# Peptides against a protein of PDB entry 5EG6: the designs that were tried, part 62

Target 1, 151 residues: chain A of PDB entry 5EG6
Amino acid sequence: RLRSQTVSTRYLHVEGGNFHASSQQWGAFYIHLLDDDESEGEEFTVRDGYIHYGQTVKLVCSVTGMALPRLIIRKVDKQTALLDADDPVSQLHKCAFYLKDTERMYLCLSQERIIQFQATPCPKEQNKEMINDGASWTIISTDKAEYTFYE

## One batch from the design tools (peptide; made by RFdiffusion4, then SolubleMPNN)

Design b1_p20_3_s1 (from b1_p20_3, 13 letters changed)
Fold by OpenDDE base, seed 4:
Structure b1_p20_3_s1 (fold): chain B 151 residues (1-151), chain A 20 residues (1-20)
Amino acid sequence: as target 1 above (151 residues)
Amino acid sequence: MKLFGFGGTVSHKEYYTFFE
């Protein structure tokens, strides 16, 4: 469990041409399924099908068109990302976004910033990596381009 | 196409690994 001086909820958002962690707004993103052998780039080929854990995806901001690098969406179990889960992605689960072709780097919230966080291998469970709470994401479905709320 | 938002819990510690 996370222990810090302060804890807050933040959301992935794009503003001023940059990804950031907003406490007031969250961006609406397209999730595009890619082939496992798709190369990195601004142009990519989208594959048909429902998204499963372990698959490669692109997150694209619906407003700005800005995209994150290729990600592998992974299922989260408590404080760990599962490396071999392959069931359909569910909004009832938390998920983690592994930066493809990195050394265990995950998309992570850190204060107002979006960063990469390096996961630690689980000594006794080879199919898991330990992540922090900032790297554990809740998926929110929406039909709006942006969602603004007041706390 | 269906759209998604993403939220999480933030720790106010310093991290040193960023994009690019």
Scores: peptide ipSAE 0.349, ipTM 0.727, DockQ to the pose 0.191
Fold by OpenDDE base, seed 3:
Structure b1_p20_3_s1 (fold): chain B 151 residues (1-151), chain A 20 residues (1-20)
Amino acid sequence: as target 1 above (151 residues)
Amino acid sequence: MKLFGFGGTVSHKEYYTFFE
């Protein structure tokens, strides 16, 4: 359900062979840690270790096997993505997914769509980029392949 | 392997997709 006239809750999901923003279902994804030098592709080498902010990851849908391009997971502080945070990823914090090798493009929710949204530089804080709410993600941990929410 | 879902709050304003 909508929280207000201006905002709604959406979840990353794969349906009909495409990524979309679902209001009721969220997909379960593998988060694969990659080497910083790993090239883009459907085939990739996975590194062992705990995921930290600033690291390169691949999100792979556990049901369909569809994957997003290489992402850098970044810590979020209010309306900003932190560029230099390197502490372990926490479910208590929101995160942002920078599209690797782009000019400040972030994975973003827009209605029913998943889009790339360009962050705005923060002139006074070089270690931060301004993002919108749609680019701020909450991490949901699960052992199940898929969840359905009823609000 | 541990699985994760991702959710967020979306503005009803329309945003554009940019490609390089």
Scores: peptide ipSAE 0.314, ipTM 0.682, DockQ to the pose 0.196
Fold by OpenDDE base, seed 1:
Structure b1_p20_3_s1 (fold): chain B 151 residues (1-151), chain A 20 residues (1-20)
Amino acid sequence: as target 1 above (151 residues)
Amino acid sequence: MKLFGFGGTVSHKEYYTFFE
């Protein structure tokens, strides 16, 4: 079981030109689907369709236009990120954001900060990586009637 | 295009987690 000190909910937010973890506000982000071979850059080609786990995405703040590096969205099962899940992304699942082309680095909440956190490999389960609670994200829709990612 | 927010849990004061 995951143990921690006092825990609260925080949200991905952009303030003062920086990403941070806010307890009061959450940012509204576009999630853009990219080709797997898309290079890092300010400009990128967006694909249409439903987003699946394992695919490369860009998160872009709708207000400021600030964007995170290319991410691979992964399905979370309890306290692990699944490396080979490829079903459609659903708000019924938690997700993790792997920083593409890194050594198991994931987007993570740390107090008021957004950091990269290195997942621990699962030697006996090669299709899983152990992540901390801060790297497990709940998806919040601006419209609660929408339960799937669509582009 | 639909917009989404993202939330999670974080420790207060000193951030530290471990598995038991």
Scores: peptide ipSAE 0.442, ipTM 0.766, DockQ to the pose 0.182; fails the geometry check
Fold by OpenDDE base, seed 5:
Structure b1_p20_3_s1 (fold): chain B 151 residues (1-151), chain A 20 residues (1-20)
Amino acid sequence: as target 1 above (151 residues)
Amino acid sequence: MKLFGFGGTVSHKEYYTFFE
């Protein structure tokens, strides 16, 4: 359903115990690196080291402690998520958050809501999935920009 | 620990959670 032809910027935010897409505020989140075999839950074991694309992460709101399900952070090229990129995460790149153990579901902005959007397989390239603009995220540092991410 | 925010663009199109 198309409501407008205009484009706006929104941010991942937590309010009232829920994740939402805010035009005014952005939440500050911890990015916790997990082992690939880490199970889903409120309690999890954090792994040390730099975060690379393809790794499993937990996003935890620093204010409320609310967390998203386990995500795989993927590098974005234009409107596609790269499935095999494994270089260090950089703020120079856009990223996508694949909901782990789903059928191509990605964390996505939809107006004031945070939703899961199903990516479409790329017909010509097996290592890419087509995503919407709302599923392409810009990473914002709270204090300073960094080229790579680590805890 | 470093903290990060996340932003993106929205075209004011409604999307839904769905499985194809």
Scores: peptide ipSAE 0.405, ipTM 0.751, DockQ to the pose 0.186

Design b1_p20_3_s2 (from b1_p20_3, 11 letters changed)
Fold by OpenDDE base, seed 2:
Structure b1_p20_3_s2 (fold): chain B 151 residues (1-151), chain A 20 residues (1-20)
Amino acid sequence: as target 1 above (151 residues)
Amino acid sequence: MKLYGFGGTVSFKAYYTFEE
């Protein structure tokens, strides 16, 4: 008897004052561009302009104001995060969120939880780090504070 | 569509695999 492999999709969401991975609802977040030298904190200065891969960003829930730590948004190629990509971030791309000043820790979903996943370096490709599927995020636009998906 | 530091909001999804 062989066990079946199942794929589950979840969305970044804030519920009960905590970040979690929802199967039915997605949160709407402000993505603030920061200077590379911006310090961690609830109060921060934002920059204007299009966001490029490699830049530092803050994700803030539009409803609750809950925020994640400073992140570096990185382009994803297959199962790897690109360390040197610097083109504009596009909805057509997948992205990964490196937690700034960590040892290759990326924002990742695992069932209903949001966790940190440690990427594995690519010895042959120094400009790439291997991530899992839960750390590869698809970008969607939302004009509402929260959106509930109905199948 | 490119992302901008000001304006609308953004949402994110990802997936994981598991065995049954």
Scores: peptide ipSAE 0.525, ipTM 0.874, DockQ to the pose 0.078
Fold by OpenDDE base, seed 5:
Structure b1_p20_3_s2 (fold): chain B 151 residues (1-151), chain A 20 residues (1-20)
Amino acid sequence: as target 1 above (151 residues)
Amino acid sequence: MKLYGFGGTVSFKAYYTFEE
């Protein structure tokens, strides 16, 4: 399950064929690791391995089979997304989901809606982009999700 | 704890499209 870093916690969920944010319900998702050159499509090949920041991933709802566009998972430091972090993704760390091949668009919670949020460049820090709290996420493992955290 | 993904070929039913 995915939850945002906001004042009031909300979970990513699929209802009625749409992604939304729920205060009570959470969805179980498949997180798939893609090759950097994998194209967008209704069928895709995924890779085995520990997922690192900077890599391309796919989120698929385990219940509805609805998918988000290809995402690059990025490390978060306070209210900034790190562009050059490449260490393994940890359950204890915040992350942001950059929509691949966009102009700094990130998966973001706005009230009860899931939107794209355009990050602001950091002129003094080339390796960072400014995001809001709604674009900061935590990944939590569950027995229903087809991904696992290991020590 | 580190996030691990499993490989294979995946199919899904539909894309989510953003209104904004």
Scores: peptide ipSAE 0.359, ipTM 0.877, DockQ to the pose 0.032
Fold by OpenDDE base, seed 3:
Structure b1_p20_3_s2 (fold): chain B 151 residues (1-151), chain A 20 residues (1-20)
Amino acid sequence: as target 1 above (151 residues)
Amino acid sequence: MKLYGFGGTVSFKAYYTFEE
């Protein structure tokens, strides 16, 4: 029997009350901008405006209302998350979601599961952390994309 | 285009590699 490597694409989705990586369906999420000092909880204050890398966000499933913990959205450069990028989030970029107040834990897919992946520090580049492919997310549009992205 | 943090929804995809 021969060994082979396979690449699979999955979407962030909520099913059965859990976040998972679906091969068939993608979830539609509200992305709420939070204050940097906002505490974790079901209730939170939302800010208006363009989201920048480095800011704290809350992802909430539009169907179920289920939410992930507070995340810091970070810009991705190849296989690294940038720690100091602060430009506006663009659909042209990949992004990573750092779980706030953790030791370099990032939102990551692994087969059908959504897990936390611990990034590795870059020894020669202190402004970067190494992540895997499953932690590098591409933003895809929905039927409501016109309300989320602006030129 | 820039992401605006109010109103519409966004979706996300990523990929992984595994051996068979």
Scores: peptide ipSAE 0.532, ipTM 0.878, DockQ to the pose 0.065
Fold by OpenDDE base, seed 1:
Structure b1_p20_3_s2 (fold): chain B 151 residues (1-151), chain A 20 residues (1-20)
Amino acid sequence: as target 1 above (151 residues)
Amino acid sequence: MKLYGFGGTVSFKAYYTFEE
């Protein structure tokens, strides 16, 4: 059989106490806005307001309560994460989740697995980092989307 | 539409390319 290139879409999901990339199920997550100086921990203080790129967030599964480490949500332009973008996060844009206080590690899917992907620095463009396609996330609606997104 | 820090939940999807 001649090899062919295929594109597959997967969803961030929690199952069996682990984050994974599911082709059939999607998790519903709370995205909590944190202060920039908020420390890592299971307990955290949540800020009120619209989320902007560059801000620190916590993703918490609404069903299990399982959470990822602190993330910085960054705007994506093509296959690059923008480091300087600070406009409000829009459902029309793709985003990347930088693992806070790491060396350019981003939340990424690889087949059924959720991994950390190290972005490649852009020497000529200090405000950009090259990311994998699997690290470029689209925010999709849930049954409670009207309470999450505002015009 | 803008993403708010309180209220409803959100879901996420991404894609990858593979050979078969």
Scores: peptide ipSAE 0.526, ipTM 0.878, DockQ to the pose 0.061

Design b1_p20_3_s3 (from b1_p20_3, 11 letters changed)
Fold by OpenDDE base, seed 2:
Structure b1_p20_3_s3 (fold): chain B 151 residues (1-151), chain A 20 residues (1-20)
Amino acid sequence: as target 1 above (151 residues)
Amino acid sequence: MKLYGFGGTQSHKVYYTFEE
């Protein structure tokens, strides 16, 4: 199980069946590894093994079971997402989540909303795309399914 | 620390609402 956060103070969480961004609330998520040819859907087959950058993954809320669409997890170097990195994902490294089959759209936190941010191509470096801070994530593992409620 | 996925079959409602 994982806690996902951007480089900012915002956290990803699910409330009322919706994904939100909060500076105070957060949720724990499962990250599932999919085959590259796995289709989008509510039911999917997951693979076992070490997750590598460039692979297709599903993020699932540990509490509600709500899932995001298929994502490609990519390594982040400074303000760029690396397109050709394929080493095992490290929790110590920043990562980005490309929404599969989109035009360079990445999972991004903006205020309290989850949005798609379009990365900018890097002409000088074809293996990189420029992203913003809201699209850069840090993964922290947790042994507990945790969610903090605020009234 | 590296991430490891566990195999199996999953069934989950999918969230598709995003802004650009």
Scores: peptide ipSAE 0.378, ipTM 0.866, DockQ to the pose 0.033
Fold by OpenDDE base, seed 1:
Structure b1_p20_3_s3 (fold): chain B 151 residues (1-151), chain A 20 residues (1-20)
Amino acid sequence: as target 1 above (151 residues)
Amino acid sequence: MKLYGFGGTQSHKVYYTFEE
């Protein structure tokens, strides 16, 4: 079994081996913490500890076991992703998932599709990137979470 | 509530195809 916090990602769903959006179903996912130097692959080592913004994570579907590529979880302020936030991730805050090793590509919900959205640099604030609403996610625990969130 | 990860080794197929 997966040993990580189980979360619900609204409208994110895996069906037939594909990630897509659903208006009726919530996807239940495990979020794994990786080392910053962990390589991309089907096999990966996960870490113990509180997940902080700026860290590398893996999202794994609790049903199918399908994983997304490595992501950097970033804090969201309004419609911007913060590049230097490093506090613990909280269910009270929205977040964005940067596709690691891409040119500012973020996991984005567009209608019934899951797409990559390219963030725009903030010229006046180097520590921020502009994202759209679809690239802002809320993480909440599921009723079937294997592990509880910590205060 | 804070998210917490637990260590170990995982093996999963990875989804790499995204629409634009």
Scores: peptide ipSAE 0.369, ipTM 0.865, DockQ to the pose 0.031
Fold by OpenDDE base, seed 3:
Structure b1_p20_3_s3 (fold): chain B 151 residues (1-151), chain A 20 residues (1-20)
Amino acid sequence: as target 1 above (151 residues)
Amino acid sequence: MKLYGFGGTQSHKVYYTFEE
């Protein structure tokens, strides 16, 4: 039985115990749903159900088992992350991964590195934060990714 | 296309090294 749905995230890859970025290789990850009050750690309890924007998730590499810190998956509207979106996550749209309990830090691709990017508040729209293109991620199912991108 | 998670307990090494 699968612990969670397996997905592929463009440019996110684990190699040698480190997270790297690759334009040619896609990493396969389990995306786990957590309770909002779940603490950070190597051990965590995951929830059953559809994943919605605004919820806390864990990305776990299906190969190495390495996990990223707790993330809040947020909907992306062009170059902005939506703070109040709560609809089910769609693979047809880009998303952003807010590093939970940080000052607007998002998982970001910069060249071939994975970095934290600090979003800029949008004064006129309190429900949005401005992000760069590197902080926008595409998620697709592994079966779809393997068919399309794996050799 | 929606994402679905399954309940359970997990144990994984966490990657905490990020560049800023």
Scores: peptide ipSAE 0.393, ipTM 0.875, DockQ to the pose 0.035
Fold by OpenDDE base, seed 4:
Structure b1_p20_3_s3 (fold): chain B 151 residues (1-151), chain A 20 residues (1-20)
Amino acid sequence: as target 1 above (151 residues)
Amino acid sequence: MKLYGFGGTQSHKVYYTFEE
């Protein structure tokens, strides 16, 4: 099996009060499941249950407590985000993070920055949106707060 | 903790912990 870090691997990380993509370091995030009708805010009610695609989640840095806006976690099929997938989230799957209540905006890696990328509707498949590789993420479970990677 | 690796394909990773 390949090692955790590769030449082209990037990790979501919090540094200096900002979210960024690091090739050497990563932070651990709590994924909180929310109700679909939960409002945006620093305070929120966490729902019990296993996370499934299509559900609303909050990513919170385990160290700093910094959080991203409410996200809908979606399953990825090649270069498309699936809008109607609802199976349990798996570490074997790629996923995308849709920023809730936006016009198809997804959490995206651009070099060392975390940006929003606007997905394009699939002309032939209404249940899919086209994303780029930067908007495709792999979820890895951990009990550590932070790792540093080297080649 | 420090980990080491070489090569590979493009990958973007989120390390997470479920709330107990």
Scores: peptide ipSAE 0.076, ipTM 0.531, DockQ to the pose 0.057

Design b1_p20_3_s4 (from b1_p20_3, 11 letters changed)
Fold by OpenDDE base, seed 2:
Structure b1_p20_3_s4 (fold): chain B 151 residues (1-151), chain A 20 residues (1-20)
Amino acid sequence: as target 1 above (151 residues)
Amino acid sequence: MKLYGFGGTKSFEAYYTFFE
């Protein structure tokens, strides 16, 4: 018999000017769609439209304006990130955030910290990278955000 | 539900679920 497990949730949150993983608090974020050739910076050009897997995005805290580096949002299948999925992002699907222009580094939750986790190439499937559970995120829509963004 | 943006934005909360 498998031992009973309790499910815990940690949320991406900004506190004290830092990103962290909170069990008690959550942050509301804007996902900004960028062009694939958009450079890194505090100021960036935002594009309209449906967000698809494989696209470049910026996650910005709606309250503090704190932002993560440019990310590529990727679809997750089990414990793998799909490199070639390009369908519209669904809140019902888990996703992974590849840090753009890195060696397979993904946004990852580790205890109370937000870290970078290096994915491992999937030897059997070139269109997949193996990630850990902490790099698999669930996204839910929220209207609770009060937008205060300063560039 | 699909994510999309006008002005290129969609508000969301991101979280991780794990077994203790």
Scores: peptide ipSAE 0.032, ipTM 0.486, DockQ to the pose 0.061
Fold by OpenDDE base, seed 3:
Structure b1_p20_3_s4 (fold): chain B 151 residues (1-151), chain A 20 residues (1-20)
Amino acid sequence: as target 1 above (151 residues)
Amino acid sequence: MKLYGFGGTKSFEAYYTFFE
């Protein structure tokens, strides 16, 4: 149970040119900012403000209200997730969703299934983890054309 | 890729179980 407002977004892995932004074809989700020390559960307190990479978030389906476990939203650089990026999340950047308190598990889309993908450490770049394309997401606002992401 | 995974096919509890 969420206790505050959030921004409605659509999450896409961009492959191909044509995207249907219709609610019939694309799921819309609320992304809620949480405190870093927020406990896992169905009930959570949403924090107001701009969402930055590295922060803890909750994804909630706008239709069903179903939520995923706590995630760390991370910036994506090519095929890697950045562990230390902390700038504001924007639609201009791809992101990855790290399953909080896991061993490098990321939210991944495989065909029509949501799976966990274990990222591989980058030996020479400790601030990066290698992810696959399915773990790279693009955030698209459902109500406004803004590049900044906030709640 | 389109995301359809939250169309009511899985419950909240199922997601928690899957990702924990």
Scores: peptide ipSAE 0.033, ipTM 0.432, DockQ to the pose 0.025
Fold by OpenDDE base, seed 5:
Parts: sequence; structure tokens; C-alpha cells
Structure b1_p20_3_s4 (fold): chain B 151 residues (1-151), chain A 20 residues (1-20)
Amino acid sequence: as target 1 above (151 residues)
Amino acid sequence: MKLYGFGGTKSFEAYYTFFE
């Protein structure tokens, strides 16, 4: 029997030291702002500030402490990632996570797995590259959207 | 809604919606 068309939602989740997608389980993640010259590693220096598109970030599971490699958060327009957008990140916008220092690899949801998807250059627009739907994410704050300085 | 950092960090939920 063929399954009827339905809307499905998948959440980024960490279990057993692996990143995967879940329809039932979700977790809170820390998005850490990094300097552009920050090196890859489990230990990193966090930068204070408001997150803008084009900046380097680290995603860390709030429970396990597991982290993804360094990412560049990019704005999404339809099915394209914008390479030169630099406005503040908004929860109303779709975003894509480019794996830093890769050949157009993006964090992507495929079925119940988190994979890397290689974007294709846009023939007519050098400031864009084509991604699939699985590489487009929506971010929702788990707490109040506030900025606090550390003394 | 804007995304602000707490000491350079913000908690968030990331998800994807698609048709099956």
C-alpha cells in the first residue's frame, strides 16, 4: 500500500555519540560564535557578539557536549544558499550550515540521518549555490533572545 | 525574531519540515 502524502518534521538530535534526525526527540544546542581564523578542535574560543550570516559557528549538544565541525551559517533564498549575505540571523529566515573549508558541503537531513550534501554552483549567479531542501534549516530559540555580557 | 548570543552562545532548536 502506498503511503498518503503528509507533512513530516525532523529534529537534530544526538544519541550514542552520533548526530541523527528524530521525529520524536529533540535537544537543545548551543551555537557558539567563533572568529574566522579559529582552528578546528574540540576546544575552541568563543567570541561575544550578535550572530550574522557569513560568520563561523560551532553547534554543541547541550546534554552530551558533542560538537559538529566548524560551520558557516548562510542565508537561504528558496533553494539557494547566499554566499555574501551578512545581515543578522533571524529565526524567521531559513539558513544553511556550510562545512568550513570544504568544497561546498552543507549539513543536510536525509531520511533520519544527518549527512553532508555538496551544493552546485549557480551558473548565472556567482553569489549563490544550489542546495537541496534537506540542507535548509529553521532555527528556534529555546530561551529568550537576549544578549548578555560576561564581566 | 532575532538570534542573540549569551557570551557568544545561544541555545536553539533546529528542524526540517518536508512532505512524505
Scores: peptide ipSAE 0.025, ipTM 0.504, DockQ to the pose 0.061
Fold by OpenDDE base, seed 4:
Structure b1_p20_3_s4 (fold): chain B 151 residues (1-151), chain A 20 residues (1-20)
Amino acid sequence: as target 1 above (151 residues)
Amino acid sequence: MKLYGFGGTKSFEAYYTFFE
């Protein structure tokens, strides 16, 4: 069992057929690696291999099977998402999830809701986009498919 | 394979998956 570190801590969770942010519960998700040319849909073909930043992935709830749209997992550096990072996804790094084929839209936590946040181009660095804290995610693991935290 | 990272404000459990 884990305690929430702050009252404002939120976790990605599936409830009532919807994705939301919970302060007490979080869901376990499979990250499926897709080919770059994989089309959007509930049915998709999974590639072999370990996930690197910049690759296309599907997040699927381990319990309900509900999935988010195709995402590109990107490395985070402070308040920016890196567009050209391609190293393996690290347990020590935060990440951002770009909604594929959108205009800089990222998966974002806002209070109790999961929303899309539009990143702003970084003027001085073309390989970066400015995101907010809500669009920066930490990937963690647990023994439970649905994990309950205590406040 | 599981990914770990605790201490952030937004967290979820992630598993590496692929078909054989």
Scores: peptide ipSAE 0.037, ipTM 0.509, DockQ to the pose 0.132; fails the geometry check

Design b1_p20_8_s1 (from b1_p20_8, 8 letters changed)
Fold by OpenDDE base, seed 3:
Structure b1_p20_8_s1 (fold): chain B 151 residues (1-151), chain A 20 residues (1-20)
Amino acid sequence: as target 1 above (151 residues)
Amino acid sequence: EIVVLSYSYSQVSSLYSSSK
């Protein structure tokens, strides 16, 4: 019986000054809650509190300090991002990261690359947008800055 | 594909970071 690790699992990671999706390495990120009216910038004010879906956040690499643009964290239902969910973010539930002030652009993986994927509007369901599987993320808490596992 | 994001909530009121 042949056994191998799955190739369908990847982790957000920073390598060589860029965000990428690694199958063997994962990065730890600070997720900062921002005010909804916070402007884009390298310096920002962080709000204290538990993050809810629909809120604006900043993801910052704990090792390099590199940050993604302002994101709105959204709840995922199947292959759709929910636009009106506002309950607390659950680590057991998938989420999507909408690039704030874009035309339905979401943080997405494509093989080893991190890209922006444009969601398709749902004409019959105005509170939902269709996203790729690569735009659906699972969140876990960690105290480690970075982890690499070897086969 | 399944992607895992590891994170920690920040207790810092302000932060400087480099954008992608």
Scores: peptide ipSAE 0.106, ipTM 0.607, DockQ to the pose 0.041
Fold by OpenDDE base, seed 2:
Structure b1_p20_8_s1 (fold): chain B 151 residues (1-151), chain A 20 residues (1-20)
Amino acid sequence: as target 1 above (151 residues)
Amino acid sequence: EIVVLSYSYSQVSSLYSSSK
C-alpha cells in the first residue's frame, strides 16, 4: 500500500511587505469590483454591487493596503475553472482568480508562496480550464484584520 | 472584508462590493 500526503489548509496573508500562504495566520482583504476596462494601478475606481463570476476585482489587504494585480474571479467546478459563468459569487463555492490579461495564469499557493499557475485548456470543453488544487480558493467573510490559529 | 482560503469550504452569503 502506498500512502499519500494530504495538503493542509493555507491562507492568503501579508507579512513583511509580501503576499504569502500561511498555515497559521490569515489576512483580511477587501474585494473591490472594478469596471472591465479599468486600468492597472494603485488607484482605481470601485464599483458598487454584488460581485459576479467573470468580473474584474482587486484584492487589497486591510492592514497594509497592498493589492494584487487585477483579477477575474471565476467559478470552480471540481478541478476546472469555468470561463463563462456569470452568476453571483457565492462563498459556498470554490473560486479561482485569473490574472487579467495573462495566458491562463491563476493565483495559486505553493507551499508558503503565492505564485502564478498556468491552467491547462480543456480539449473538449472550451468554456473550462483545468487548475490545480492550489488555485482553488474559498472566500469567508470576516470583520477581523488578521487572525492567528491556536491548535 | 474577506478571508481567502485554500482547501476549505464554508457557507456564507454572496460577496458585495462597496466603494464606502
Scores: peptide ipSAE 0.152, ipTM 0.694, DockQ to the pose 0.171
Fold by OpenDDE base, seed 5:
Structure b1_p20_8_s1 (fold): chain B 151 residues (1-151), chain A 20 residues (1-20)
Amino acid sequence: as target 1 above (151 residues)
Amino acid sequence: EIVVLSYSYSQVSSLYSSSK
């Protein structure tokens, strides 16, 4: 008997006007910092500065211009999203994208689909929400994207 | 900044030899 373990990677991508998860193609996205009170819409004001956890961001496809709704980027600790972290977002560190003004809905990868996943509250840890693996994303710069990334 | 979002997962494959 021979057992082999392999690591597979999927990327957020836009095709045919829809967001999906691709094993072969990756999308390059602008991550725009917004004001906390910025309204939802196609037009928005971009702020300058280093992005911190807890801040509101917009992800926009650099090719198609397609955008996701406003997101709050949150720090991930194991299988939980931290609600009160506010330090600068670190490259390659796992993060979660909370859909702003929803009931604990997070951007999630499921097979080839991009879905919303509802996090579960942590009864004994008020500053944490439980997420699944598909809701834990890794952010890399485009200059590193040409290489296969393994976590 | 322009970024790429990715998710990685592990898969296990087992190969078996059989005399049948």
Scores: peptide ipSAE 0.152, ipTM 0.553, DockQ to the pose 0.016
Fold by OpenDDE base, seed 4:
Structure b1_p20_8_s1 (fold): chain B 151 residues (1-151), chain A 20 residues (1-20)
Amino acid sequence: as target 1 above (151 residues)
Amino acid sequence: EIVVLSYSYSQVSSLYSSSK
């Protein structure tokens, strides 16, 4: 049992044709690596390889096939997203999902909703953007499509 | 804590993307 399985934790989930944050259920998502120049669309070419920070990815629900817009996965340092990190993504560290081609919009959890949150520029560190806790995600690998837990 | 569950094609902790 994962330590993150608690009522105080929320998970990205798809229900009723929408993305939401559930405290009881989580969905399993494919994380597909895309080319940097890949256009937005339902059809896309998936690249092989280890995913690195700064790369473009698609999150696709393994059950419904619903996908979020193209995202850039970014490394998180404390309460900031790093703009120039390019090392392999580690599941042991939090990450942020920048919505590609937006003005610093990040995938964010707010109560039961999934929203876009605008990061604030870091005045003294141009390579960082300030995010909130809801925009800092933990990734856990799984082979299950969905899971529901009870405490 | 916010958790995203993803499929992994690798035996390591690093995330791996596969076209398959």
Scores: peptide ipSAE 0.095, ipTM 0.661, DockQ to the pose 0.176

